# Designs tried in a protein design run: peptides against a protein of PDB entry 7BDX. Part 214

Target 1, 212 residues: chain A of PDB entry 7BDX
Amino acid sequence: EMGAAACTLLWGVSSSEEVVKAILGGDKALKFFSITGQTMESFVKSLDGDVQELDSDESQFVFALAGIVTNVAAIACGREFLVNSSRVLLDTILQLLGDLKPGQCTKLKVLMLMSLYNVSINLKGLKYISESPGFIPLLWWLLSDPDAEVCLHVLRLVQSVVLEPEVFSKSASEFRSSLPLQRILAMSKSRNPRLQTAAQELLEDLRTLEHN

## One batch from the design tools (peptide; made by RFdiffusion4, then SolubleMPNN)

Design b2_p22_2_s1 (from b2_p22_2, 14 letters changed)
Fold by OpenDDE base, seed 1:
Structure b2_p22_2_s1 (fold): chain B 212 residues (1-212), chain C 212 residues (1-212), chain A 22 residues (1-22)
Amino acid sequence: as target 1 above (212 residues)
Amino acid sequence: as target 1 above (212 residues)
Amino acid sequence: SQSFRAEMEELERIHEKLEEEE
C-alpha cells in the first residue's frame, strides 16, 4: 500500500519537466529504472496464474511505474536518458507488450505504448525501438487488441516509423508485406473519433509512400 | 525495494516548493500522509523485537517518508496542510519520539524533530505541538539522547517555544520547574559547534525571560 | 512538425486529472 501511494505521487509530480530533471540529476535514477523494469516484468509474469484483481495495489503500483516512464520519456532529457542509459528498460517494455494477450492489462499496455511513442520522438530512440528483433510482428500483435485505446497508441507508434524515411526504408519491405490493411481500414471506420482519425492519417501517409 | 526507491526519489524532489504544491494539490495527499504515519508507527513498534539492520530497505523507506514530511513542513502551504488536515500525523510523530529510546534510530529522530521544528514556524503549528499532552517531558526525554544531532534539533524546537511569548506564557511554570539546566549548560560546552551555539543562544534567551 | 511533436509530447504527459479517471 505505502509503496503504491508513494509511486503514485511520484507519477503525478513527474508530469513536470523540472521534476524529471531532478529525478535524472540524482544518482538514484539508474537504479530506480532498473528495478522498475524488473518489477513490471515480475507483475506481468504473475498474471498467467492468479486472477490478480485489476484494482489491486500491485496493479496500481505498476501503472504508476509505467506512468513515470511515460512522463520521463515526454521530456527531451528524459528520452536521452532512457535511450542512452536504460535500454534494458526499453527492451523489457517491448518484451512485456509481446507477453500480454489481447485484452489483458489494457491500461498498462497504453502506458507502455505511450512511453515507446515518447521515446520515438527522439530519432535515436525510434531507431533503437524499430531495430529491435520482432518489432513489426509486435505492432501487428498489439493491433489485434479489441481495445480502442491500445489500437490508437499502436497506430501512433506505427505512424512515427512511417514518417521517418531513414527508419522506414530499412523495414519497408517487411512492413508492406505484413501490413494488416483490412484491420487499419476497419479502424478508419471506428466510432472512436481519435482511433478513426489516427487510422485515416496513417492510411494517407501509406498512400503517399506508395506513390513516392 | 521498489517502494523504497520510489519513496526516496519522492523525498529528493520534495525539496522543491513546486513539487510540494503539486503533492498537496492532488486528491491523494491526505491518504498518503495517513498511511505515512501508520507506516512509521509500524516500523518503530517492530524495533523492540528484531535487530532490524539500520541499513534495511525498511529503514531507508521510513527515512524517506520522514524526509518527505520534513520537506512539506518547510513550505508555508505544507505547514498549513499538516496543521489543518494531518494532525494525526503530528500526534504520531510526537508519540514515536517518545517511544524511541536514547540512541535508538537517531536519523529518524532527527528527521521527525526537523519536521516538528518546521511546523513550529507556523504559530498555529507551534500552538498545536506545544499544547500536546506531555510535550515538555518529551523534550527533556529527547534531550537525554547521547547524539549531538538529536540534541541540536531538540534545542532548536525548545527555542521556538521560548521565542513565542504567547506559547511560552502558557507553559512557563512547568518549563521553568523541569528545565534540565545542567544538561543545557553541558551542551553549551560541546565540541560540536552547532550544538554549542544552539545551547548558548537558548541560555541567553532564557536569561532574558527571567529578567522580564 | 516540431510544433506537432511538442503538442504530442504535452498530450503524452500523464496529468493528475488523468490519474483520477483511470
Scores: peptide ipSAE 0.000, ipTM 0.732, DockQ to the pose 0.078; fails the geometry check
Fold by OpenDDE base, seed 5:
Structure b2_p22_2_s1 (fold): chain B 212 residues (1-212), chain C 212 residues (1-212), chain A 22 residues (1-22)
Amino acid sequence: as target 1 above (212 residues)
Amino acid sequence: as target 1 above (212 residues)
Amino acid sequence: SQSFRAEMEELERIHEKLEEEE
């Protein structure tokens, strides 16, 4: 309980850029983010056994951790830190997104995807994530999720790849050969306006790349 | 481990006034400080059994909690919050300071005394603390500690009481009758310059009050 | 566009409100 409360407060205050700088300026950041990855991994591995109530202290704790990572990644120095010094955490997030089944831990998936998207704003971060083994299959796995918010954040991450020619050129062949075009087309007709717009924009970007 | 790391980061960032305002501006502050008191109490109660290594995760966690309380109490709105909404935590700190033996958990005692001193900067806080049952005996109990830092912070808290006529007048009789004058005189001859100065200042303040 | 990415950075700052839905 107390750990969850402390992490939740830390999450709330980490919305400030100055707080992110303070977190990273100390000597404890490396240890914190290392243990963060381990804790998230332990939580996800525990889900195979018992129906963890989503409102549990453990769930709140892990959500707060994912929220902190997201807020750190929203700041330029935070992205630089994650990409340079916490690559293991990025690898962990990618792994956990692969280990979770469609519909499983939706809120956590959204937070993790938001963190990866924020990291992808940095070209170095985008390169690192996109060069991860199984990245493209992972995107399509995640895009099979029944949840609109999960799919939205996947589409945003896909768009980050497509909009960067240097990154896209490396994966373009695999991307084109495996693209779930029908799924994206279906999303472009969604009643969810955010999902609809994101899918339409991605389809337009892809069409532009086919003509080039 | 992760809880201790999160609390330690929260402690570090709580040195900022804006972070203290953010912590208190949320709906989670009441719950957090309630659980803080409970956690600190549970820790101190556990010390009677096993030699807890001072470097344990549990110790670090509780130190971080005490540090957060201290930093919150260093800010005007934080003092107001503690005195108005977290009186149970103040009562807990006073109780724990009484439950700890001389030389036991020195660092925690220092942090708790610092928090009480910070609360005492607010006249309402000083009134609340000084009107607590057994407050004066507690001060003398704490002043029997072999640690110079514990004694220093006790002297500072005593000085806060002595320097406020409205507060001191209520306890002056008990204070004068139980004052460990020889102990304070011994501290005024300490090799620790901070302790020496604090003891000298308090002795001067007390002499001034005897002539009035 | 670059403006959309900048807007998304700001939107991806998680405030305490996401915890009220738990």
Scores: peptide ipSAE 0.000, ipTM 0.727, DockQ to the pose 0.077; fails the geometry check
Fold by OpenDDE base, seed 3:
Structure b2_p22_2_s1 (fold): chain B 212 residues (1-212), chain C 212 residues (1-212), chain A 22 residues (1-22)
Amino acid sequence: as target 1 above (212 residues)
Amino acid sequence: as target 1 above (212 residues)
Amino acid sequence: SQSFRAEMEELERIHEKLEEEE
């Protein structure tokens, strides 16, 4: 309980750039983000056995951790830190997104996807993530999720890849051969306006790449 | 481990006034400080059984909690919050300071005493603490500690009481009858310059009160 | 667009709102 509460407060205050700078300027940042990855992994591995109540202290703790990572990645110095000093955490997030089933831990997936998107704002971060083994299959796996927010954040991450020619060129063949076009087209007709827009924009970006 | 790490980071960032405002401006503050008191109490109660290693994750967690309380109390809005909305925590801190033996949990005592001193900057806080049952005996109990930093922060808290006539008048009889003058005089000869100065200043303040 | 990334960065400063929708 107390750990979850403290971590939740840390999540809330980490929305400030100055707090992110303070977290990263200290000598505890490396250790914190290392343990963060391990904790998130332990949580996801525990899901196959006990029906962890979504509202458990453990769940809230992991959500707060994911939120902190997201807020750190939202700041330029935070992205630099993650890409330079906490790559294992990025690898863990990618792995956990693969280990989770469609419809499982939706909130956690959204937060992790948001963190990856924030990292993708940095070209070095985008390169790192997109060059990860199984990245393209992972995107399509995640896009099979029934949750609209999961799908939205997947589409945003896909768009980040597509909008960067240097990155997209490396994966273009695999991307084109495996593209779940019908799924994206279905999303472009979604009643969720955010999902609809994201899918439409991605389809436009993809069309532009086919004509060039 | 992760809880202690998160709480340690929260402690670090809580040194900022803006972070304290953010903590208190949220809807989680009341719950957090309620659980904080319970957690600190549970830790102190556990000390009689297991030799909790001073460097344990649990110890570090509780130190961080005490540090957060101290940092919150260092800010005007934080003092107002503690005195108005988290009095149980103040009562807990006073109780825990009484339950700890001389030389036991020195670091925690220092942090808790610092938090009480910070609260004492607010006249309402000073009134609340000084009117607590057993407050004067508690001060003398704490002043028996072999640790110079504990004694320093006790002297600072005593000085806060002595410097406020409205507060001191209520306890003046008990204070004068129980004053460990020889102990304070010994501290005024300490090789620790901070302790020496604090004891000298307190002795001067006490002399001024006897002549008025 | 670059503007969309910037807007999304701002939206990704996650406050407690995701706790309210579950």
Scores: peptide ipSAE 0.000, ipTM 0.729, DockQ to the pose 0.078; fails the geometry check
Fold by OpenDDE base, seed 4:
Structure b2_p22_2_s1 (fold): chain B 212 residues (1-212), chain C 212 residues (1-212), chain A 22 residues (1-22)
Amino acid sequence: as target 1 above (212 residues)
Amino acid sequence: as target 1 above (212 residues)
Amino acid sequence: SQSFRAEMEELERIHEKLEEEE
């Protein structure tokens, strides 16, 4: 309980850039993010089948951790820190996103995807995550999620890849051959305006790339 | 481990007034400080005899909690919050300071005393803690500690009482009858300059009160 | 791939029709 409460407060205050700088300027940052990855992994491994303990102290704790990572990745110095000094955490997030089934741990998946999207704003971060083994299959696996918010953040991450020629060129063949175009098209007709817009923008970006 | 790491980061960032405001502006503050008191009490009760586990995760966690309380109490809105909404935490801190033996949990005692000193800057806080049962005996019990930093923060807290006529008048008889004057005089000759100064200032304040 | 291009061209045709119907 107390750990979840403390971590929840830390998550809340980490929305401030100055707090992110303070976290990263301390001698505790590396250890914190190292243990964060381990804690998130332990949580996902402890999940029995498709049952999720949404209201558990452990769930709240892990959500707060994922939220902190997201908030850190929202800031330029935070992205640089994660990409340079916490790559293992990024690897863990990618792994956990692959290990979770569609519809499982939706809130955690959203937070992890948000963190990866924020990391993708850094070219080094985008390169790192996109060069990860199974990255393209992972995107499509995640896009099979029934949750619109999961799908939204996947589309945003895909867009980050598509909009970066240096990254997209390396995966273009695999990307084009496996692109779930029908799924993205279906999302472009969604009643969810954010999902609809993200899918439409991605389709436009893909069209632009085919004409070049 | 993870809880201690998160709480340590929260302690570090809570040195900022803006972070304290953010903590208190959230819906989690009351629960956090409630559990804080319980966690600190559980830690002290788990101590076997005079043995202190200084390097344990639990110790680090409790130190961070006490540090957060101290940082919150350093800010006007934080003092107001503690005095109005977290009196049970103040009662717990007073109790734990009484339960700990001289030389036991020195770091925790210092942090708790610092928090009470910060609370004493608020007249409501000073009134509340000084009207607590056994407050004057508690001050003298704490002043028997062999640690100079414990004694320093006790003297600072005593000074807060002495410098507030509305508070001091209520306890003046008990205070004068039990004042460990020889101990304070010994501290005024300490090689520790901070302790020496605090003891000298308190002796001067006491002299001023006797001449009025 | 030819399939992706064909699907994108079909998408363009669908969008053009939707824009003409608005």
Scores: peptide ipSAE 0.006, ipTM 0.737, DockQ to the pose 0.011

Design b2_p22_2_s2 (from b2_p22_2, 17 letters changed)
Fold by OpenDDE base, seed 4:
Order: C-alpha cells, then structure tokens, then sequence
Structure b2_p22_2_s2 (fold): chain B 212 residues (1-212), chain C 212 residues (1-212), chain A 22 residues (1-22)
C-alpha cells in the first residue's frame, strides 16, 4: 500500500519538467529505472499464474512506474537519459509489450506505449526501438489488441518510424509487408475520432512514401 | 527495494515548494500521510523484537517518509495541511519519538524532529505539539540522546516553544522545572558548534524570560 | 480509477503538446 501511494505521488509530480530534471539530476536515477524495469517485468510474469486483480496495489504501483517513465520520456533530457543510460528499461518495455496478450493489462500497455512514443521523439530513441529484435512483428501483435487506445498508441509509434526516412528506409519493405494494413484501414473508419485520425494519417504517410 | 527507491525519489523532489504544492493539491495527500504515519509506527514497533539492520530497504523507506514529512512541513501550505488535516501523523511522530530509546534510530529521530520543528513554525502547529500529552517529559527523554544532532533538533524545538509567549507562558513553570538545564548548559560547552550555539541561544532565551 | 484516469489524461495532453512542437 505505502509503496504504491508513494510511487503514485511520484508519478503525479513527474508531470513537471523540473521534477523530471530533479529525478535525473540525482545519483539514484539509474538504480531507480533499473529496478523499475525489473519490477514491471516481475509483475507481468506473475500474471501468467495468478489472475492478479488489476485493481491491486501492485498493479497501481506498476502503473505509476510506467507513468513515471512516460513523463520522463516526455522531456528532452529524460529521453536523452533513457536512450543513453536506461536501454535495458526500454528493452524490458518492448519485451513486456510482447508478453502481454491482446486485452491483457490494457492500461499498462497504453502507458508503456506512451513511453515508447515519447522516446521515439528522440531520433536515437527511435533508432533504438525500431532496431530492436522483432520490432515489426511486435507492432503486428500490438495492433491485434481489441482496445482502441492500445491501437492508437501503436499507430503513433508506427507513425514515428514512418515519418523518419533514415529509420523507415532501412525497413520499408518489411514494414509494408508486415503491417496489418487492412486493420489500419479498418481503424481509419473507427468511430473513435483519435483512432480514426491516427489511422488515416498513417495511411496517408505510407501512401506518400510508396510514391517516392 | 522499489518502494524504497520510489519513496526516496519522492523525498528528493519534495525539497521543491512546487512539488509540495503538487503533492497537497492532489486527492491522495490525506491517504498518503495517513499511511505514512502507520508505516512509520509499524517500523518502530518492529524494532522491539528484531534488530532490524538500520541499513535495510525498510529503514530507508521510512527515512524517506520522514524526509517527505519534513519537506512538506518546510512549506507554509504544507504546515497548514499537516496541522489541519494530518494531526494523527503529528501524534504518531510524537509517539515514536517517545518509543525510541536513546541512540536508537538516530537518523529517523533527527528527521522526525526536523519535521516537528518545521511544524512549530506554524503557531497552530506549535500549540498542537506543545499541548500534546507528555510533551515536556518527551523533551527530557529526547535530550537524553547521546547523539548531538538529535539534541540539536530537540533544542530547536524547545526554542520554538520558548520564543512564543502564548505557548511558553502556559507551561513556563513546568518547562523551567522539567528541562534538563544542566544538560543544556553542558551542551553550550560542546565542541559541536551547532549544538553549542543552539544550547547557548536557548539558555539566553530562558534567562531573558526569567527576568520578565 | 478517477485518479488513474486523470493521470492518463494528463499524459495524453503532454503527448499532444510534444506532437504540436514537432
């Protein structure tokens, strides 16, 4: 209980750029984000055996951790820190996104995808994520989620790759063949305006890159 | 481990006034400080049976909690919050200071005393603390500590009472009779300059109030 | 739930602010 409460408060205050700078300016940042990855991994691994009530203190604790990572990645110095010093955490997030089944831990998936999207704003982060083993298959897996918000944040991450010629050109053939284009097209017809827009934009970007 | 790390980060960032405002502006502050008191109490109660290694994650977690309370109490809105909404936490801190033996959990004692000192900057807080059951005997007990830093922060708290006529006048006779004046006089001869100064100032304040 | 939703909404706002700056 207390750990979840403290971590949730830290999540809330980490919405401030100054707090992110304070977190990263301390000598504890590296250890914190290392343990964060381990804790998130342990939580996801525990789901295969126990139907952990998603409303547990443990779930809330891990959500707060994912939220902190997201907030850190929202700041330029935070992205730089994560991409330079916390690559293991990024690898863990990618792994966990692969380990979670469609519809499983939707809130955690969204937070992790938000963090990866924020990291992808950094060109070095985008390269690191996109060059991760099985990244393109992971996008397919994640786009299989029934949750519109999961799909939205996957589409945003895909768009980050597509909008960067240096990244997309390396894998353009694999992206075009391995993206669930029919599913993205279906999402462009969604009643969810955010999902609709993101899918439409991505389809437009992909079409533009097909003609070039 | 992770809880201690998160709480320690929260402690670090709580040194900012803006972070204190953010903590208190949220709907979770009351619950957080309620659980904080309970957690600190549980920790201190666990010491009577197990020689808890002071370097444990649990100890670090509780130190961080005490540090957060101290940082909150350093800010005007934080003092107002504690004195209005978290009196149980203040009562818990006073109780724990009484429960701990001389030389036991020195770091925690210092942090708790720092928090009470900060609360005593608020006149309402000073009244609340000084009117607590057994407050004057508690000062005697705390001044029995072999640690110079514990004694320093006790002297500061005593000075907060002595410098406030509205508080001191109610208990002046009890303070004069129940303060270990010989011990305070010995502290005024300490090689520790901070302890020496605090003891000297308090003795001067007490003398001034004796002639009035 | 309400707090989590509020935090998620705040995160979403930051995402938009970042997208608007690029």
Amino acid sequence: as target 1 above (212 residues)
Amino acid sequence: as target 1 above (212 residues)
Amino acid sequence: RQYFEAEMQELEKKHKEIEEKE
Scores: peptide ipSAE 0.019, ipTM 0.768, DockQ to the pose 0.094
Fold by OpenDDE base, seed 2:
Structure b2_p22_2_s2 (fold): chain B 212 residues (1-212), chain C 212 residues (1-212), chain A 22 residues (1-22)
Amino acid sequence: as target 1 above (212 residues)
Amino acid sequence: as target 1 above (212 residues)
Amino acid sequence: RQYFEAEMQELEKKHKEIEEKE
């Protein structure tokens, strides 16, 4: 309980750039983010197919940790920190996204995807995560999720890859050969306007790349 | 481990007034500080005379919590919050200071005394804590501590009471009858310059009150 | 780049929305 409350408060205040700088300016930052990865991994491993009680102290704690990572990644110095000094955490997030089944831990998936998206704003971050083993299969695995918010954040991450020629060129062959085009087309017809828009924009970006 | 790390970061960032305002502006603040009190109480109850490992995750967690309370009390809105909305936490701090033996949990005592001193800057806070049952005996109990930093912070809290006529008048009879004058005189001869100064100042303040 | 910056601001807002719902 107390840990979850403390992490939740830390998450809330981490929306400030100055707080992110304060977190990262301490000698404790590296330790904190390493333990974060371990804690998230331990939580996901404990789920073993059980119905995740979304409101459990443990769940809330892990959500707050994922939220902190997201907020850190939202800031330029935070992205730099993650990409340079906390790569293991990024690897852990990618692993956990792969280990979770479609429909499992939806809220955590969304937060983790948000963090990776924020990291992808940094070219170095985008390169790092996109060059991770199984990254493209992971995107399609995640895009099979029945949850519209999960799919939305996957589409946004895919768009980040597509919009960066230096990254996309390395993966273009695999990307084109495995692209779940029918799934993305179905999303472009979604009643969820955010999902619809994201899918439509990605389809337009993909068309532009086929003509160039 | 992770809880202690999170609380430690929250403690560090709570040195900012804006962060204190952010903590208190959320609907979670009341819950957080209630759980803080419970957590501190649980920790102190668990000590049962065992040598406190100062570097244990549990100890560091509780120190960070006490540090957060101290930082909140350092800010005007934080003092107002504690005195109006988190009185149970103040009661808990007073209780824990009473339950701890001289020489036991020195670092925690110092942090708790700092928080109470900060609260005493607010007249309403000073009234509240000084009107707590057993407050004067508690001060003398704490002043028997062999630790100079504990004694220093007790003397500062005593000085806050003495310097406020509206508060001191209510307690003046008990205060004068139970005052450990010889102990304070001994502290005024301490080789610790901070303790020496605090004891000397308090003795001067007391002399001024005897002549008035 | 401007697209990412604008979308990042939207993500920061969405993060706040998640915090407000807890």
Scores: peptide ipSAE 0.022, ipTM 0.765, DockQ to the pose 0.056; fails the geometry check
Fold by OpenDDE base, seed 3:
Structure b2_p22_2_s2 (fold): chain B 212 residues (1-212), chain C 212 residues (1-212), chain A 22 residues (1-22)
Amino acid sequence: as target 1 above (212 residues)
Amino acid sequence: as target 1 above (212 residues)
Amino acid sequence: RQYFEAEMQELEKKHKEIEEKE
């Protein structure tokens, strides 16, 4: 309980840029983000075991950690820190997104995807994520999720790759062939307006790049 | 480990007034400070049991919590919040200071005393603390501590009472009779310059009040 | 006369999505 409460408060205050700066300026940031990755990994691994009713507190704690990572990644220096000094955490997030089944831990997926999207605002972060082993297969896996919010955040991450020629050119052939275009097309017909718009825009961007 | 790390970061960022305001502006502040008191109480109670080597992480966690309370109390709105909405936490801190033996958990005592001192900057907080049952006996108990920093912070708290006529007048007779004046006089001869100064000033203030 | 207990440093910003648990 107390750990979850403390992390939840830290998550809340991390919405401030100055707080993110304070977190990163401390001598404990590296260790914190290292342990964060391990904690998130342990949580996801525990889901395959017996239905331990993962105490609402454990879930809350991991959500708060993912939220903190998201908020840190929302800040330029936070992105720079993550990409330069906490790459293992980024690798962990990518791995956990692959380990989670469609429909499993949807809220955690959304937060992790938000964090990766934030990291992708930096070209260095985008390069790191997109060059990760199995990145494109991971996108396919994630776009198979029945949850519209998961799919929305995946589409936004894909759009970050598509809109950056330096990155997209390296994987353009694989993106075109391996993206579930039919699934994205189905999303463009969704009743969810955010998902619909994101899917439409991505399809338009992909078409524009086919003509170039 | 992770809980202690998160709380330590929250402690660090709580040095900012804006972060304290953010903590207090959230809907979770009441619950957080309630659980904080319970957590600190549980920790101190565990010290009487078997020498469970209280994991360095548990101690770290409780220190961080006490640090957060101190930082919150350093802010005017934080003092107002504690005195109006978290009195049980103040009662808990007073109780724990009574439960801890001289020389036991010195660092925690210092943090708790700092928090109470900060609360005492507000007249309402000072009144609440000083009117607490057994407050003067508690001061005697705490001034028996072999640690100079504990004694220093106790003297500062006593000075807050002495310098406020509205509060001191109610307990002046008990303060004069029940304060360990000989111990304070011994502190005024300490080689610790901070302790020496605080004890000298307090003795001077007490003498001034005897003539009024 | 107030006490503060913490040391922390500053770093730079670019924003995409900020999550705060209410």
Scores: peptide ipSAE 0.025, ipTM 0.771, DockQ to the pose 0.096; fails the geometry check
Fold by OpenDDE base, seed 1:
Structure b2_p22_2_s2 (fold): chain B 212 residues (1-212), chain C 212 residues (1-212), chain A 22 residues (1-22)
Amino acid sequence: as target 1 above (212 residues)
Amino acid sequence: as target 1 above (212 residues)
Amino acid sequence: RQYFEAEMQELEKKHKEIEEKE
């Protein structure tokens, strides 16, 4: 309980750039983010056994950790820190997104996708995550999720790759051969206006790349 | 481990006034400080049994909690919050200071005394803590500590009472009858310059009150 | 007169997630 309350409060204040700078300026940041990755991994591994209620203190604790990572990645210095000093955490997030089944831990999956999207704002971050083994298959695995918010964040991450020619050129062959076009077309007809718009924009971006 | 790391990072960032305002402006502050008091109480109660190493993750976690309370109490809005909405936490801190033996948990005792001192900066806070049952006996119990830093913070808290006529008038009879004058005189000869100065200043303040 | 304890950092504050686009 207390650990979840403590972590939940840090998540809320980490929405401030000055707080992110204070966290990263301390000598404890490296240790914190190392243990964060391990804790998130342990939680996800535990889900295959007991019906841990999604509203458990443990779940809230891990959601707060993922929220902190997202808020750190939202800031330029935070992106630099993650990509330079906490690559193991990024690798862990990518792994955990692959380990989760469609419809499983939607809130956590959204937070982790938000963090990767924020990292992708930095070209160095985008290169790192997109060059990770199995990145393109992972995107399609995540896009099979029934949750509209998960799918939205996958589409945003795909768009970040497509809009960067230097990164897209390295993946273009695999991307074109494996693109779940029918799934994205279905999303462009979603009743969720955010998902609909994101899918439509991505389809327009892809069409533009086919004509160049 | 992760809880202690999470709590330890919040302590560091709570040194900012804006961070304290962000904590208190959230809807989770009341719950956090309620659980904080319970966690600190549970820890102190556990010390009578196992030789919990003072460097345990649990100890570091509780030290961080006490540090957060201190930082909140350092800010005007934080004092108002504690005195208006978290009186149970203040009562818990006073109780725990009484439950700890001389020389026991020195670091925690110092942090709790710092928090009470910060609360005493507000007249409403000073009234509340000084009117708590057994407050004057508690001061003398704490002043029996062999640790110079504990004794320093007790002397500062005593000085806060003595320097406020409205508060001191209510306690003057008990205070004068129970004052450990020989102990304070011994502290005025301490090799610790901070303790020496604080004891000398308090003795001067007391002499001034005897002549009025 | 007030004390700030900066030496040990604690982690808890409430949920504003910022998705910052640069």
Scores: peptide ipSAE 0.027, ipTM 0.755, DockQ to the pose 0.082; fails the geometry check

